# Designs tried in a protein design run: peptides against a protein of PDB entry 3ZOQ. Part 41

Target 1, 223 residues: chain A of PDB entry 3ZOQ
Amino acid sequence: QLLQDSWWNQLKEEFEKPYYQELREMLKREYAEQTIYPDSRDIFNALHYTSYDDVKVVILGQDPYHGPGQAQGLSFSVKPGVKQPPSLKNIFLELQQDIGCSIPNHGSLVSWAKQGVLLLNTVLTVRRGQANSHKGKGWERLTDRIIDVLSERERPVIFILWGRHAQMKKERIDTSKHFIIESTHPSPFSARNGFFGSRPFSRANAYLEKMGEAPIDWCIKDL

## One batch from the design tools (peptide; made by RFdiffusion4, then SolubleMPNN)

Design b2_p13_3_s2 (from b2_p13_3, 8 letters changed)
Fold by OpenDDE base, seed 3:
Structure b2_p13_3_s2 (fold): chain B 223 residues (1-223), chain A 13 residues (1-13)
Amino acid sequence: as target 1 above (223 residues)
Amino acid sequence: DDELNAADPAPFD
């Protein structure tokens, strides 16, 4: 099976639907004819690192980084050794100001994923150098279903929604059960308009503590 | 970082 049992039980029906079969055929052509990111084996890394049952926090991104060696199947995250993109730098600046973490010497957020932070892009693939090139091809329907099954889960989830694109998903989230943290996007174009000072990390941990769950260790160790 | 390599087929294999 494509996913671990926890997610497979929630999503297996999606992979048999026509929209996903069409997406699959498109991706086969794209990966054959173009340079596509991330590596095909890394497309579902967010679901591999964080099981359905283990999700505590969701951070939504739009689509993967489109430069060589950057994308690793996790929103905002880059592989070790890759220069931190501007938005990620701002995330770490807010992390430092919020809870005192040092700026790591790499950009991998795998440690968050392993603790139950689902780092989900709404679109899971991209052509090299062409942001949003796979928008509207079917990924959004699958990732909407991911949000839906999390919203339907009895155990509460914290959704961190940076910027308008992510915030458009709020209508799919049962706010009677789940918590929403909203601000402007960490992008240099918007971070000063509300992202800085939003303190999403301490706020997320405050909700986790209220629910009797272990907080996230947001601080990232150097490699 | 320890990376979990997907042992399962790619989503479009």
Scores: peptide ipSAE 0.024, ipTM 0.561, DockQ to the pose 0.034
Fold by OpenDDE base, seed 5:
Structure b2_p13_3_s2 (fold): chain B 223 residues (1-223), chain A 13 residues (1-13)
Amino acid sequence: as target 1 above (223 residues)
Amino acid sequence: DDELNAADPAPFD
């Protein structure tokens, strides 16, 4: 199944470029010879759940979780029934402190994606147990293009950039037109240095309201 | 929703 028309119009040329063809050939070998996450059907879930025109907010991650059953093609999100990773637990703690949401009994962020929150990793695949194993193989060029076409969009976007890796993408964003929310990463190693108390959820909604758009319902119900 | 899960635009098979 192909991408939604709105994304296809923006990205179709990338899939014909040599770098992506080489990436595709690499991925063919990797999925055949290794255990790769997420499932190949879930690689582009961020683009499937959130069309180009429907993007309101972007949250950037690095690469997928590399444990069994975790990754579902959305940054920071895990499939229902999976224990919440430490960074995700901290995200929910900040969500509770920021706008009063209860901590959900699962880690799926699909409800955000369906409302226009693009949960994009810069690298979209990983080998089991080997973080960053697919770094520098071509995904970054595609995801940079995703950021570029959003930056070029007339309708403003809110970019939430947690940590240094995500913040390095700021140079690709037209900050005269788009809004940036920056803090340290939600990881236990950095959350107390600025993530906690950064209130990204209420701040994002404040920008949406200023733009005349409906705010995001960030609260996640139990399953 | 499972309906939104889809394969790579350039399938590996």
Scores: peptide ipSAE 0.036, ipTM 0.640, DockQ to the pose 0.034
Fold by OpenDDE base, seed 1:
Structure b2_p13_3_s2 (fold): chain B 223 residues (1-223), chain A 13 residues (1-13)
Amino acid sequence: as target 1 above (223 residues)
Amino acid sequence: DDELNAADPAPFD
């Protein structure tokens, strides 16, 4: 099966629907004819690293980085050895100011994913050099369903929603049960308008502690 | 990890 059991039980019906079959056929053509990111084996890395039951925190991104070697199937994350993109640099600056973590010498957020931070983009593929090139092709319907099934989960989730695009998903989240942390986007164009000083990491851990769960170790070790 | 990805089927052929 395509996904691990916990996610498969929640999402298996989506993969049989016409919209996903159309998306699948589109992706087959795109990967055959164009340079598409991430690698096809990495598309669902967010779901591979973080099971449905293990999700503690969700961080929503828009679509993958569109440069060579960058995207690894996790929102905001880049493979080791890749220069940190501007938004990610700002995330680490806020992390340092919020809870005192050192700036890591790489941009991989895999350690967060392994602790229950679902690093989900709303669109999971992109054509090289063409941001949002796969917008409106079916990914949003699947990722909306991911948000829905998490919202329906009995065990509460923390949603970190940076920027307007992510915040538009708030209507799908049962805020009587789940926790929302909102600010402007970490992008250089918006970070100074509210992202810096928003302290999403300490706030997320405060909610986890109130829930009786282990906090996230947000600090990333150098490689 | 690459090992996990290699063990799972691709979303398309």
Scores: peptide ipSAE 0.022, ipTM 0.572, DockQ to the pose 0.032
Fold by OpenDDE base, seed 4:
Structure b2_p13_3_s2 (fold): chain B 223 residues (1-223), chain A 13 residues (1-13)
Amino acid sequence: as target 1 above (223 residues)
Amino acid sequence: DDELNAADPAPFD
């Protein structure tokens, strides 16, 4: 299977490069020998739910949740029925404080993705129970290219960069065209240092309105 | 959407 046409046009050359072929071979071994998350069919869900042309907002994560049934190929998002991780709980707390949304009874952010919020991790796979286990294996080069082609897009994008890791990607973003929303990470270890009160959701919508685009409905309905 | 999930450029069985 191939990516949607709009993403394929932007990324097709990457998939032919040696680094990606090596990554693919590594992943084949990893999925065969170990428990890897997300499910292999879900690795590119961020690109499946949000086409290149439809991207309005990008939210960068590091790597997938490494617990059973959690990761669904979208940064910060968890499958329905999964307890909300601490960072996600804080995201919803800020969402409530920022724009008055109720805290949903699940942690799926698919509704955001379907509206043009690209929920991208910089590394797209992880071993069970081993955070960053697939760091430095080639994903970062692909996801850097994703950021690059979005930066090169004429139609502006809003990049939400929580924490240092995401903020390191700022150098790849043409800030003459695109908007950046930065704060500390929503993690309990950092949220009180700037994430809470940062109001990324209302700020993102304000930029969208300035561009003449429809705002994101950030409120998530219960299932 | 199961169909969207199947459209993976790097599927692993």
Scores: peptide ipSAE 0.032, ipTM 0.624, DockQ to the pose 0.034

Design b2_p13_3_s3 (from b2_p13_3, 9 letters changed)
Fold by OpenDDE base, seed 2:
Structure b2_p13_3_s3 (fold): chain B 223 residues (1-223), chain A 13 residues (1-13)
Amino acid sequence: as target 1 above (223 residues)
Amino acid sequence: DDALNAADPAPFD
């Protein structure tokens, strides 16, 4: 499936650049020789579920989950039937404390994506069992461009930046137009140092309401 | 179109 027209119009020049061509060739080799996640059909799911024009909120992740059946092309999200990873469990704990949502019996965040939450990893692929194995291979340049074109958009966006890696992207965001919500990462290693109690969900909705936009229904129904 | 193919998340060989 090709990118939606709204994203294609914003990103088409990137796909013609040498760095992306090299990335593409690398990925062809990787998927042929290694077990790579997510499925190649799911690499761009964040852009498929959330068009450029429909983006209301951006949540940045680093790279996909590297275990079998986990990654579905959305940051922090796992396919239904997959055990919730520790960071995702903490996200749901904060969601419960922030706005009273129940903890869902699955880890799919597709319902957020369909409402305009761009669940973007900075690196979109990973080798099985090897976190950050595709770091520095070209994805970051493309995903930086995604952030750039959103920053250039007239209609405001809310960027939720958990942890230092995501927060490094703040320099690319025009804060005269866009809103930033920052905290420590939801990882068990950092969540108690600021993520818990940060209330990113209610804060995001408050900004959306101030902009005259419909808030996100962050509560996730059981499957 | 190579660009379209590059942006297509179709399975790699």
Scores: peptide ipSAE 0.032, ipTM 0.675, DockQ to the pose 0.027
Fold by OpenDDE base, seed 5:
Structure b2_p13_3_s3 (fold): chain B 223 residues (1-223), chain A 13 residues (1-13)
Amino acid sequence: as target 1 above (223 residues)
Amino acid sequence: DDALNAADPAPFD
């Protein structure tokens, strides 16, 4: 299975560049010699669930969860049956406070992705138990290009940027066309300093409605 | 084909 045509048209030139070929060769070795997350079949899930044309909202993460069975190729999301990580718990707490959603009994954000929420990490792979182990290996150049082609799109996008790492990407976003929602990170170390009460979900929907687009159903049903 | 493999969700063996 290949990338959707809409993403392929935007990114095909990147895959031919030396940096990506070197990244690919590195990843082949890593997956053969180490335990790497997510599963190789899930690396591009964010692009599979949300086409280039269907992106309404972008939520940026850093890199995948590095524990067994957690990462599923979507930022902040964990597979069903996996305990919700602290940051994700805080995301759901803010969701409840913002728009009244119940806390789901799982941590899968696939329902958001299917509605046009691009759940993109800046780095798309990680070694087991080693956060940021694949930082600076080429993923950031590809994901920067993803941000760039979305910024160049005429139809507006909403970027939700939690914490300094995500906010560093603001310089790549044309704020004359696109909307940015910023706050501190949902991590327990920073959530009380601005994430809680930031109401990113209602604010995103307000922008969508202003643009004449359908809002996101942010509430997640139990499995 | 490297380009096709790069577009595959499982580009690595």
Scores: peptide ipSAE 0.032, ipTM 0.684, DockQ to the pose 0.027
Fold by OpenDDE base, seed 3:
Structure b2_p13_3_s3 (fold): chain B 223 residues (1-223), chain A 13 residues (1-13)
Amino acid sequence: as target 1 above (223 residues)
Amino acid sequence: DDALNAADPAPFD
């Protein structure tokens, strides 16, 4: 099976559907003919690091970074040794202002994922140098289902929705059970219009505590 | 960390 048991039980039917089979065939061609990110083995890293049952927080991204060595299958995250992209730098600036964390010397968010932060892009692959090149090819249907099965879960989830693209998914979330944190995107083009000062990290932890769950240690250690 | 996930087959292999 492609995924660990808790996610497989929720998503196994999707992988048998025609849309995913078509996506699979497309991806085979893309990876054979072009440079595609992330590595094919890393596509589902968000689901590998964070089981369905262990999800506490969801952070939605659009699609992977399209530069060499950047994408690691987690939204906003970059592999160690890679220069922090502008949006990620702003995330760390807000983290510092919100809860006092130091800015790490790398951009890997794996420590968040291991604590139950699902770092999910809505599109899980991209061509080198071509942002949104795999938009509308089938990933959105799978990732919509991921949001749906989390929304249907009895145990509450916190959804952090930065920018309009992520906020469009709000209609799929049962707000009677789940909590939503919304702001403008951390991009340099929008961060000053509401992302800075939004304090998503302390707010998420406050909700976790209210639900009787352990808070996230958002501070990232240097490597 | 990444090594464990890299051992998994690609979803379209």
Scores: peptide ipSAE 0.026, ipTM 0.583, DockQ to the pose 0.035
Fold by OpenDDE base, seed 1:
Structure b2_p13_3_s3 (fold): chain B 223 residues (1-223), chain A 13 residues (1-13)
Amino acid sequence: as target 1 above (223 residues)
Amino acid sequence: DDALNAADPAPFD
């Protein structure tokens, strides 16, 4: 099976639907004929690192980084050794100001994923150098379903929604049960309009503690 | 970091 058991039980029906079969065929062609990111084996890394049952926090991104060696199947995250993109740098600046974490010497957010932070992009692939090139090809339907099944989960989830694109998903989230943290996007174009000072990390941990769950260790160690 | 997932099958053939 494509996914680990907890996610497979929630999503298996999606993979049999025509929209996903069409997406799959498109992806076969794209990966054969173009340079596509992330590596095909890394597309579902967010679901591989964070099981359905273990999700504590969701951070939504749009689509993967489109430069060489950047994307690793986790929203906002880059592989070790890769220069931190501007949005990620701002995330770490806010992290430092919020809870005192040092700025790491790399951009991998895998440590968050392993603790239950689902780093989900709404679109899971991109063509090299062409942002949003795989928008509207079927990923959004699958990732909407991921949000839906999390919203339906009895155990509460914290959704961190940076910017308008992510915030549009709020309508799919049962806010009577789940917690929402909203601000402007960490992008240099928007960060000063509300992202900085929003303190999403401490706020998320406050909700986790209120629910009797272990907080996230957001601080990332140097490699 | 991605080493564990690198061995997983792709979502397509």
Scores: peptide ipSAE 0.025, ipTM 0.579, DockQ to the pose 0.036

Design b2_p13_3_s4 (from b2_p13_3, 8 letters changed)
Fold by OpenDDE base, seed 5:
Structure b2_p13_3_s4 (fold): chain B 223 residues (1-223), chain A 13 residues (1-13)
Amino acid sequence: as target 1 above (223 residues)
Amino acid sequence: DDELRAADPAPFD
């Protein structure tokens, strides 16, 4: 996974730092000894699909899905043919209610990524069946830097922060330049407490239009 | 390690 030059220019110093070298060594051991998701070739898919300059919207997740064949290196997204997880189902329900999109027959959000929606998890790997197993191993420092360099960008970004974990990153975002959309998490445990009816998709597009940018086509075609 | 080689953060150029 060679990074695009736009991201490399922003992040190259991080990859030379001891924390990342230690993370990489840890990952080598983990992938050798455990079943780790996503596939090692998909870890940086969010950065591959959405260049630094092309980022319009950021949607933060925590860590990848930990079931077989699910994670594809994009927050909340699952590979085609994979059953939609509960949170993703709720995302599509809100999408339908917000802007009238049909619920797709798959869970891939690649079409969003290709339009400038950075689908970033704060932790980019996980052990099979063990949520948050790679928390605190170094990914958060890298992904914090990703947020930082986006915050430093002059061209505005929209950050969609679902739930407390994502909202903790708000302190890193220059709100004089960037927009934040906050609600409860789409999880079944929290969606009825504010996520449903939050209309993040239309609100994001409203901000994009205010900035003179093309809106996101959030509707996802069936496969 | 072949597993992590594909995750190299090197630039395309």
Scores: peptide ipSAE 0.036, ipTM 0.673, DockQ to the pose 0.029; fails the geometry check
Fold by OpenDDE base, seed 3:
Formats: structure tokens, C-alpha cells, sequence
Structure b2_p13_3_s4 (fold): chain B 223 residues (1-223), chain A 13 residues (1-13)
């Protein structure tokens, strides 16, 4: 599992640091002793699908889904054939209301990733059935660096920050260059308090067009 | 260095 050159050039120094080596050793033990998601080969799928140079939009999540067959290394995304989690259902509801897309019969957001939407969780692994079990183990330092190098990029990025956890990363983003879309989280507990009606998809495309970039085709085809 | 570029948590040899 090698990172492509564009991300490697930005992150190579991190992988040599003690914190990441310690994280790696921890993960080796975790994957050997427990059921960990996603599959170890899928941990960096967000970076695999979306190169550093190709990032147009960033959507931050917290940590992966912790049920069998769900997580595929992309925030909010689930593998085809998996029941759509509540937050994802609400994302698709907002997508439908925002720009008229049909609700897909699956939950894979790979088509977004391939278009330059970096679907990044701040923590990239989780124990089965134990949400946030890998919080504070080193992932946050790496993913903070991912945000930092994107913030430092000359070509602007759009950051979509749903909920308080994601919004805490705003301090790392140079708002003189980059655009931020903020709302409450798509979770059923918070979606009606601001997520619904926030129209993040049309707003993102409006900024992309203003920047002279191709908009994202947010509509997802059925499989 | 392929090993350094590998971000996989699996052991490399």
C-alpha cells in the first residue's frame, strides 16, 4: 500500500516520525488481536482515490463505521450492499433537496472521491463495535498534517465541516485562500438543527465554478 | 524506499 507521489511528497516526513511508528506498531497489534476496520489495505483509500493535487473538496468525518463490511476508508461512505447508516441517509436527503439527485440504492461515495472530494476521517481505524476506540493514538496528528498541507496549497480548497468535531479544525485552515462550509452534523440528533437546508453541494459547486474549476457531479448512479 | 512509502500497518520484510 504505497501512496502516490503527490501525497508522498507532502507526508513522507510524517511517516518517519516516532509518533507514526508507534501508531503503526499499535495497529499491528490491534489487527492481529482484534477485528479492526477498515481492512488494512483500505486505511488510506481517501488518499488513494484523491491525489494531493486533485483535491477540490474536503469532507471531514470522525472515525470509521465499526460494523462488519461497512467502512471502506472514506468518511461517511459504505461499501455497496451495506445498509445506509442514518447520517448517510440524511446526506442523501440533503443532496436530493439541494440539487435534485436521486437517492442511490447504495452508500458508496467513491464517485465523489474520484472527482476530487477527499473523504477524510480524523481517525482512520476503529475496533469492531467500539466507536472512537483508536482516538488519541496518533491518527489525529497525521490527519492534522493532511489538513495543514492542503491549507498551505496555493490552489484553493473547499472544506465542508459538519458538526463541532470537524469545525474544530477550522483554526488550521487559511481562510484567506480556502473556503469553508459549516453546518450541524447530518446525524439524526443534529440534522434538523441546521444540516438540512444548508445546501453544501450546490454551494461547493458555486465556489468551484467561481474559481474556474469543473463542478463536482454529486449525483450517484445506482449499481 | 518502498518500505518507507508504505503506510500499511502490516509488517514489511
Amino acid sequence: as target 1 above (223 residues)
Amino acid sequence: DDELRAADPAPFD
Scores: peptide ipSAE 0.028, ipTM 0.648, DockQ to the pose 0.024
Fold by OpenDDE base, seed 1:
Structure b2_p13_3_s4 (fold): chain B 223 residues (1-223), chain A 13 residues (1-13)
Amino acid sequence: as target 1 above (223 residues)
Amino acid sequence: DDELRAADPAPFD
């Protein structure tokens, strides 16, 4: 899974660093010995679908879904045919209330990614049934660098930060240049405390319009 | 450009 040139230019130095080499060796063992998600070919799907130059919006997640067939390398997204997880259901509920989109009959957010929405988890792999099992193994350093190079980009980016974990990354973002949308997490445990009614989709598009950029078509078609 | 396109950061060969 080769990275696009624009991302490679920004990240190539990271892949040569000891921390990433150690992460790579760990992942080789993990994928060989255990069931790891997503598929190894899908780990960098967020970067594959959305080039560095094409990023308009960033939505941060924590780590991939840890159930069979769920994760596809994009934060909050699930493969078609997979039952929508609770957080994703709430995302679609807010989408409907915010801008009138119908609830799709699947959970794939690939259409967002193709429009410049970087669906980035801070940790990009997980063991089956073991949430956060790959936390602290090196992914966070790489994904921090992804945030950093986007923050350093002259062309502004919109960062959507749901929940405290994502909001901790705000310190890495130049808020004089980039726009941040914050609310509670879409999880059923927190959505009613601020996520619902936060209207992140219309707010993101409003900012894109002000920048003279095309808005995101957030509505997802049925399959 | 050739180097960039040939580089694979994936953990697998």
Scores: peptide ipSAE 0.035, ipTM 0.628, DockQ to the pose 0.022
Fold by OpenDDE base, seed 2:
Structure b2_p13_3_s4 (fold): chain B 223 residues (1-223), chain A 13 residues (1-13)
Amino acid sequence: as target 1 above (223 residues)
Amino acid sequence: DDELRAADPAPFD
């Protein structure tokens, strides 16, 4: 799938660099020899759904879900018909407590992406059943660049950074222009230590309103 | 392989 022009203009130089070419060759082998998620056509869905210019909010994930049919190229999101993973369930619990949204009967966050929420994983592929199997293979350099070009953008962005992994990217964000919402990760192992009650959704909308932008409709309708 | 190539980042024509 082709990138939108706004992203291409920001990232085209990366795709010509040796690290990305090596990553691409690795991915060719992986997809040929292993079951890799998401589908190769869905790898860049976060960029496809949310253009560079349309980004209002960024939510960083680590790497895709590694179970069958789960990953759809958006952080924390699962395809319709897929059981909601524990972290996503907690996200919806916080959403309900924060702004009163009902818990949807599916786990697709595409509606957020279409409104300008960039659902970006730092690593964009994974082997079936092997979390972090594609860590350190080149994705992080590309996704760091994505963060960098957003940080360099004049129009402010809101970065929602759940957990230490995402928060390590804070050093790349110009906080004189951009807003950061931090808490512990929504994982069951950490959610009770700060994620619950952090109210990232209302806080993000408050920043958007201060910027004169339309808030995100975070509530997700049933399918 | 072909699917991966189809997903190659490129500008829209």
Scores: peptide ipSAE 0.032, ipTM 0.657, DockQ to the pose 0.029

Design b2_p13_4_s1 (from b2_p13_4, 7 letters changed)
Fold by OpenDDE base, seed 3:
Structure b2_p13_4_s1 (fold): chain B 223 residues (1-223), chain A 13 residues (1-13)
Amino acid sequence: as target 1 above (223 residues)
Amino acid sequence: SAEIEARDPAWEE
């Protein structure tokens, strides 16, 4: 896909590299032969909603939801009208306990994205019903570059790293400039081991205020 | 945690 915002200047050289061309050809075949999520027009929604210069916070996910109508190109987010997946429900529970937000009647995190929260999966596509089916196909190299160019940015970024998969990216982040918030994953299998009570939302806003930035309005209105 | 994330019901639905 073509990017028109500040991301293009950061990523244009990646799109010319062989690995990405091979990924693109793979995706063409996959979308033709399989049911792939998200919609091809939504693959780069995280970059569409949040420009390179506007990124304040990064939340890393693994790969998209693989059920019908779920994935919308934003990590952890689901389209309106879709039942909230367990991890997302736990995210909202922590949000409520952290800063008092009500649980929204939908799972769309677009309002976060529009405020500068980059909701980035490390792998940006998936086959229907087959989690991690596009792992190791080239997305990780692109998304690593996204992390790298953010790390190289002078204006500080807050990285929220839930679970070991996301935390593996810590080595790519210049902690002399950027802030990291780490906890266990919001998954029901791990949330009670550290995610609950980690208060990532208030902590992120505290860093933003320290930097003289506007805090994120994490509360999500009902639709 | 990697195994935990791989087993996340959000990705199993």
Scores: peptide ipSAE 0.030, ipTM 0.682, DockQ to the pose 0.110
Fold by OpenDDE base, seed 1:
Structure b2_p13_4_s1 (fold): chain B 223 residues (1-223), chain A 13 residues (1-13)
Amino acid sequence: as target 1 above (223 residues)
Amino acid sequence: SAEIEARDPAWEE
């Protein structure tokens, strides 16, 4: 199996479909001939760290960071030792202002993932130095299905949708069951237009508590 | 990445 049981049960049919077979063949060529991020073993880290049943919160990104050593298979997250990208820095600034967390000395969001925060990009691979280079190759169909099966889940999910790209997925989410937190993107180009002050972390925890679930410990310890 | 796309006028994040 490519994925752990809970996700495999939800997605196994997708991996047998022609679109994914074509995507897989494309990726084989890309990883052989180009520098592709993240490492092939890390492509599905979001699903590895957060099982289907354990998802509490979803944070959608677009595609992985395209610089050396950055992408970790989790949206917005970077490997320890990697300089924090501007959007991630702004995420931590909002985290500090929202709930008082200190700014961590690294950019790994693995601790969120382990608590049920699905850090999902809509496109899961990228060529070095070429943002969005794997757009339209099949990932979007798979990740749409991930959103769909979460939307169909009886147990509610909180979707944090930063920016227009993520917000376009709102139509796939049953808002009669699930909660949506929307704001502008944390990018320096948009953060001051609504992301700062949006308090997504405290709002997410408020919903979790209302559901009778344990809140997320959003604060990230230094390494 | 999302940061690059955010400055793309096509998305206007």
Scores: peptide ipSAE 0.026, ipTM 0.673, DockQ to the pose 0.166
Fold by OpenDDE base, seed 2:
Structure b2_p13_4_s1 (fold): chain B 223 residues (1-223), chain A 13 residues (1-13)
Amino acid sequence: as target 1 above (223 residues)
Amino acid sequence: SAEIEARDPAWEE
């Protein structure tokens, strides 16, 4: 996949490195021999929807949903018509309590992405029914670089880090320039330990307003 | 993923 100019300028050197070439060859085999999600054309959707310069907020996930028709290349997001996964349901519950948005009748977060919310997983592919199956294959190095180049950007970014996995990336973020919103993960196993009531959406918008930027319209329209 | 949400300790906290 080719990236838009703003991301290409930041990441082009990564694509020439051996680790990425090896990752690409691995992925070619995987897509040929296994059912891999998301669709190969959707792997970089987070970067396609949100340019490097347009990033306002980053929300980190781990890896894509591994069920049929779910993953669309955006963290936590599912294609329209797909049942909302438990973590996503909790995200919408917090959204409702935080800023009063209604629960949408679908799980697509594309409207966030189009407004500058980078919905980035640290691993961008997965085998059907095999969570974390592509962990440690090279994606983490690329996505670390994505975080690094955002951290190096002069224009501030808001990083929303849910759970320990995402929070491990905090060391890569220049907190003298950028803002971090941390809580437990929206998973049913952790949401009641801090995610609920964390109000990440209003807090993110408060930072954006302080920066003189337009806030995110977090409310999602029904389809 | 749903399975990670259910079993990965990183998603439990």
Scores: peptide ipSAE 0.020, ipTM 0.640, DockQ to the pose 0.263
Fold by OpenDDE base, seed 4:
Structure b2_p13_4_s1 (fold): chain B 223 residues (1-223), chain A 13 residues (1-13)
Amino acid sequence: as target 1 above (223 residues)
Amino acid sequence: SAEIEARDPAWEE
């Protein structure tokens, strides 16, 4: 069994479908012949850290960082010791302005994942140095299903959708039941057009409190 | 915006 029971119950049928089998075979070749990120054992880290039932917040990314040692299977997150990418730096700047958190000395968002923040990329693998190299290979169908089963869940979810790519998934989300937080992307090219000042962290916690759930401790401790 | 996001140095570096 690949996943935790709660996710397995939701996704087991997908893994038996031809598209996923083809994806799996493709990945076997890719990992054997090229440098692929993240490590194959880390591909599903978002689902490993955050069970289906424990999801409180979803933050959608596109695909993993494609540099050495960066990707750890969580959207926007980088392994400790890795220089924070520009988008992540801007995320932390907004975090500081929003709720007063200090800028951490690392870029790992594992603490968010452990609290119920599903850090999901729409594509879960990438070739070294080749952004979007695994686009259109089957991941999007699986991750669409992940969004779908969360949308179908009775317990509400908060979806944080930064930028157009993530916002395109809004049509799959039952907005009568779930909450959406939208802004421009944290990228330096777009952050000043709406991301800065959007206060997604306090807004997410406000929704959680309205739902009677514990808020996320967004502040990240130094390592 | 999609093109702007695609040019994010985080995806280029």
Scores: peptide ipSAE 0.031, ipTM 0.691, DockQ to the pose 0.109

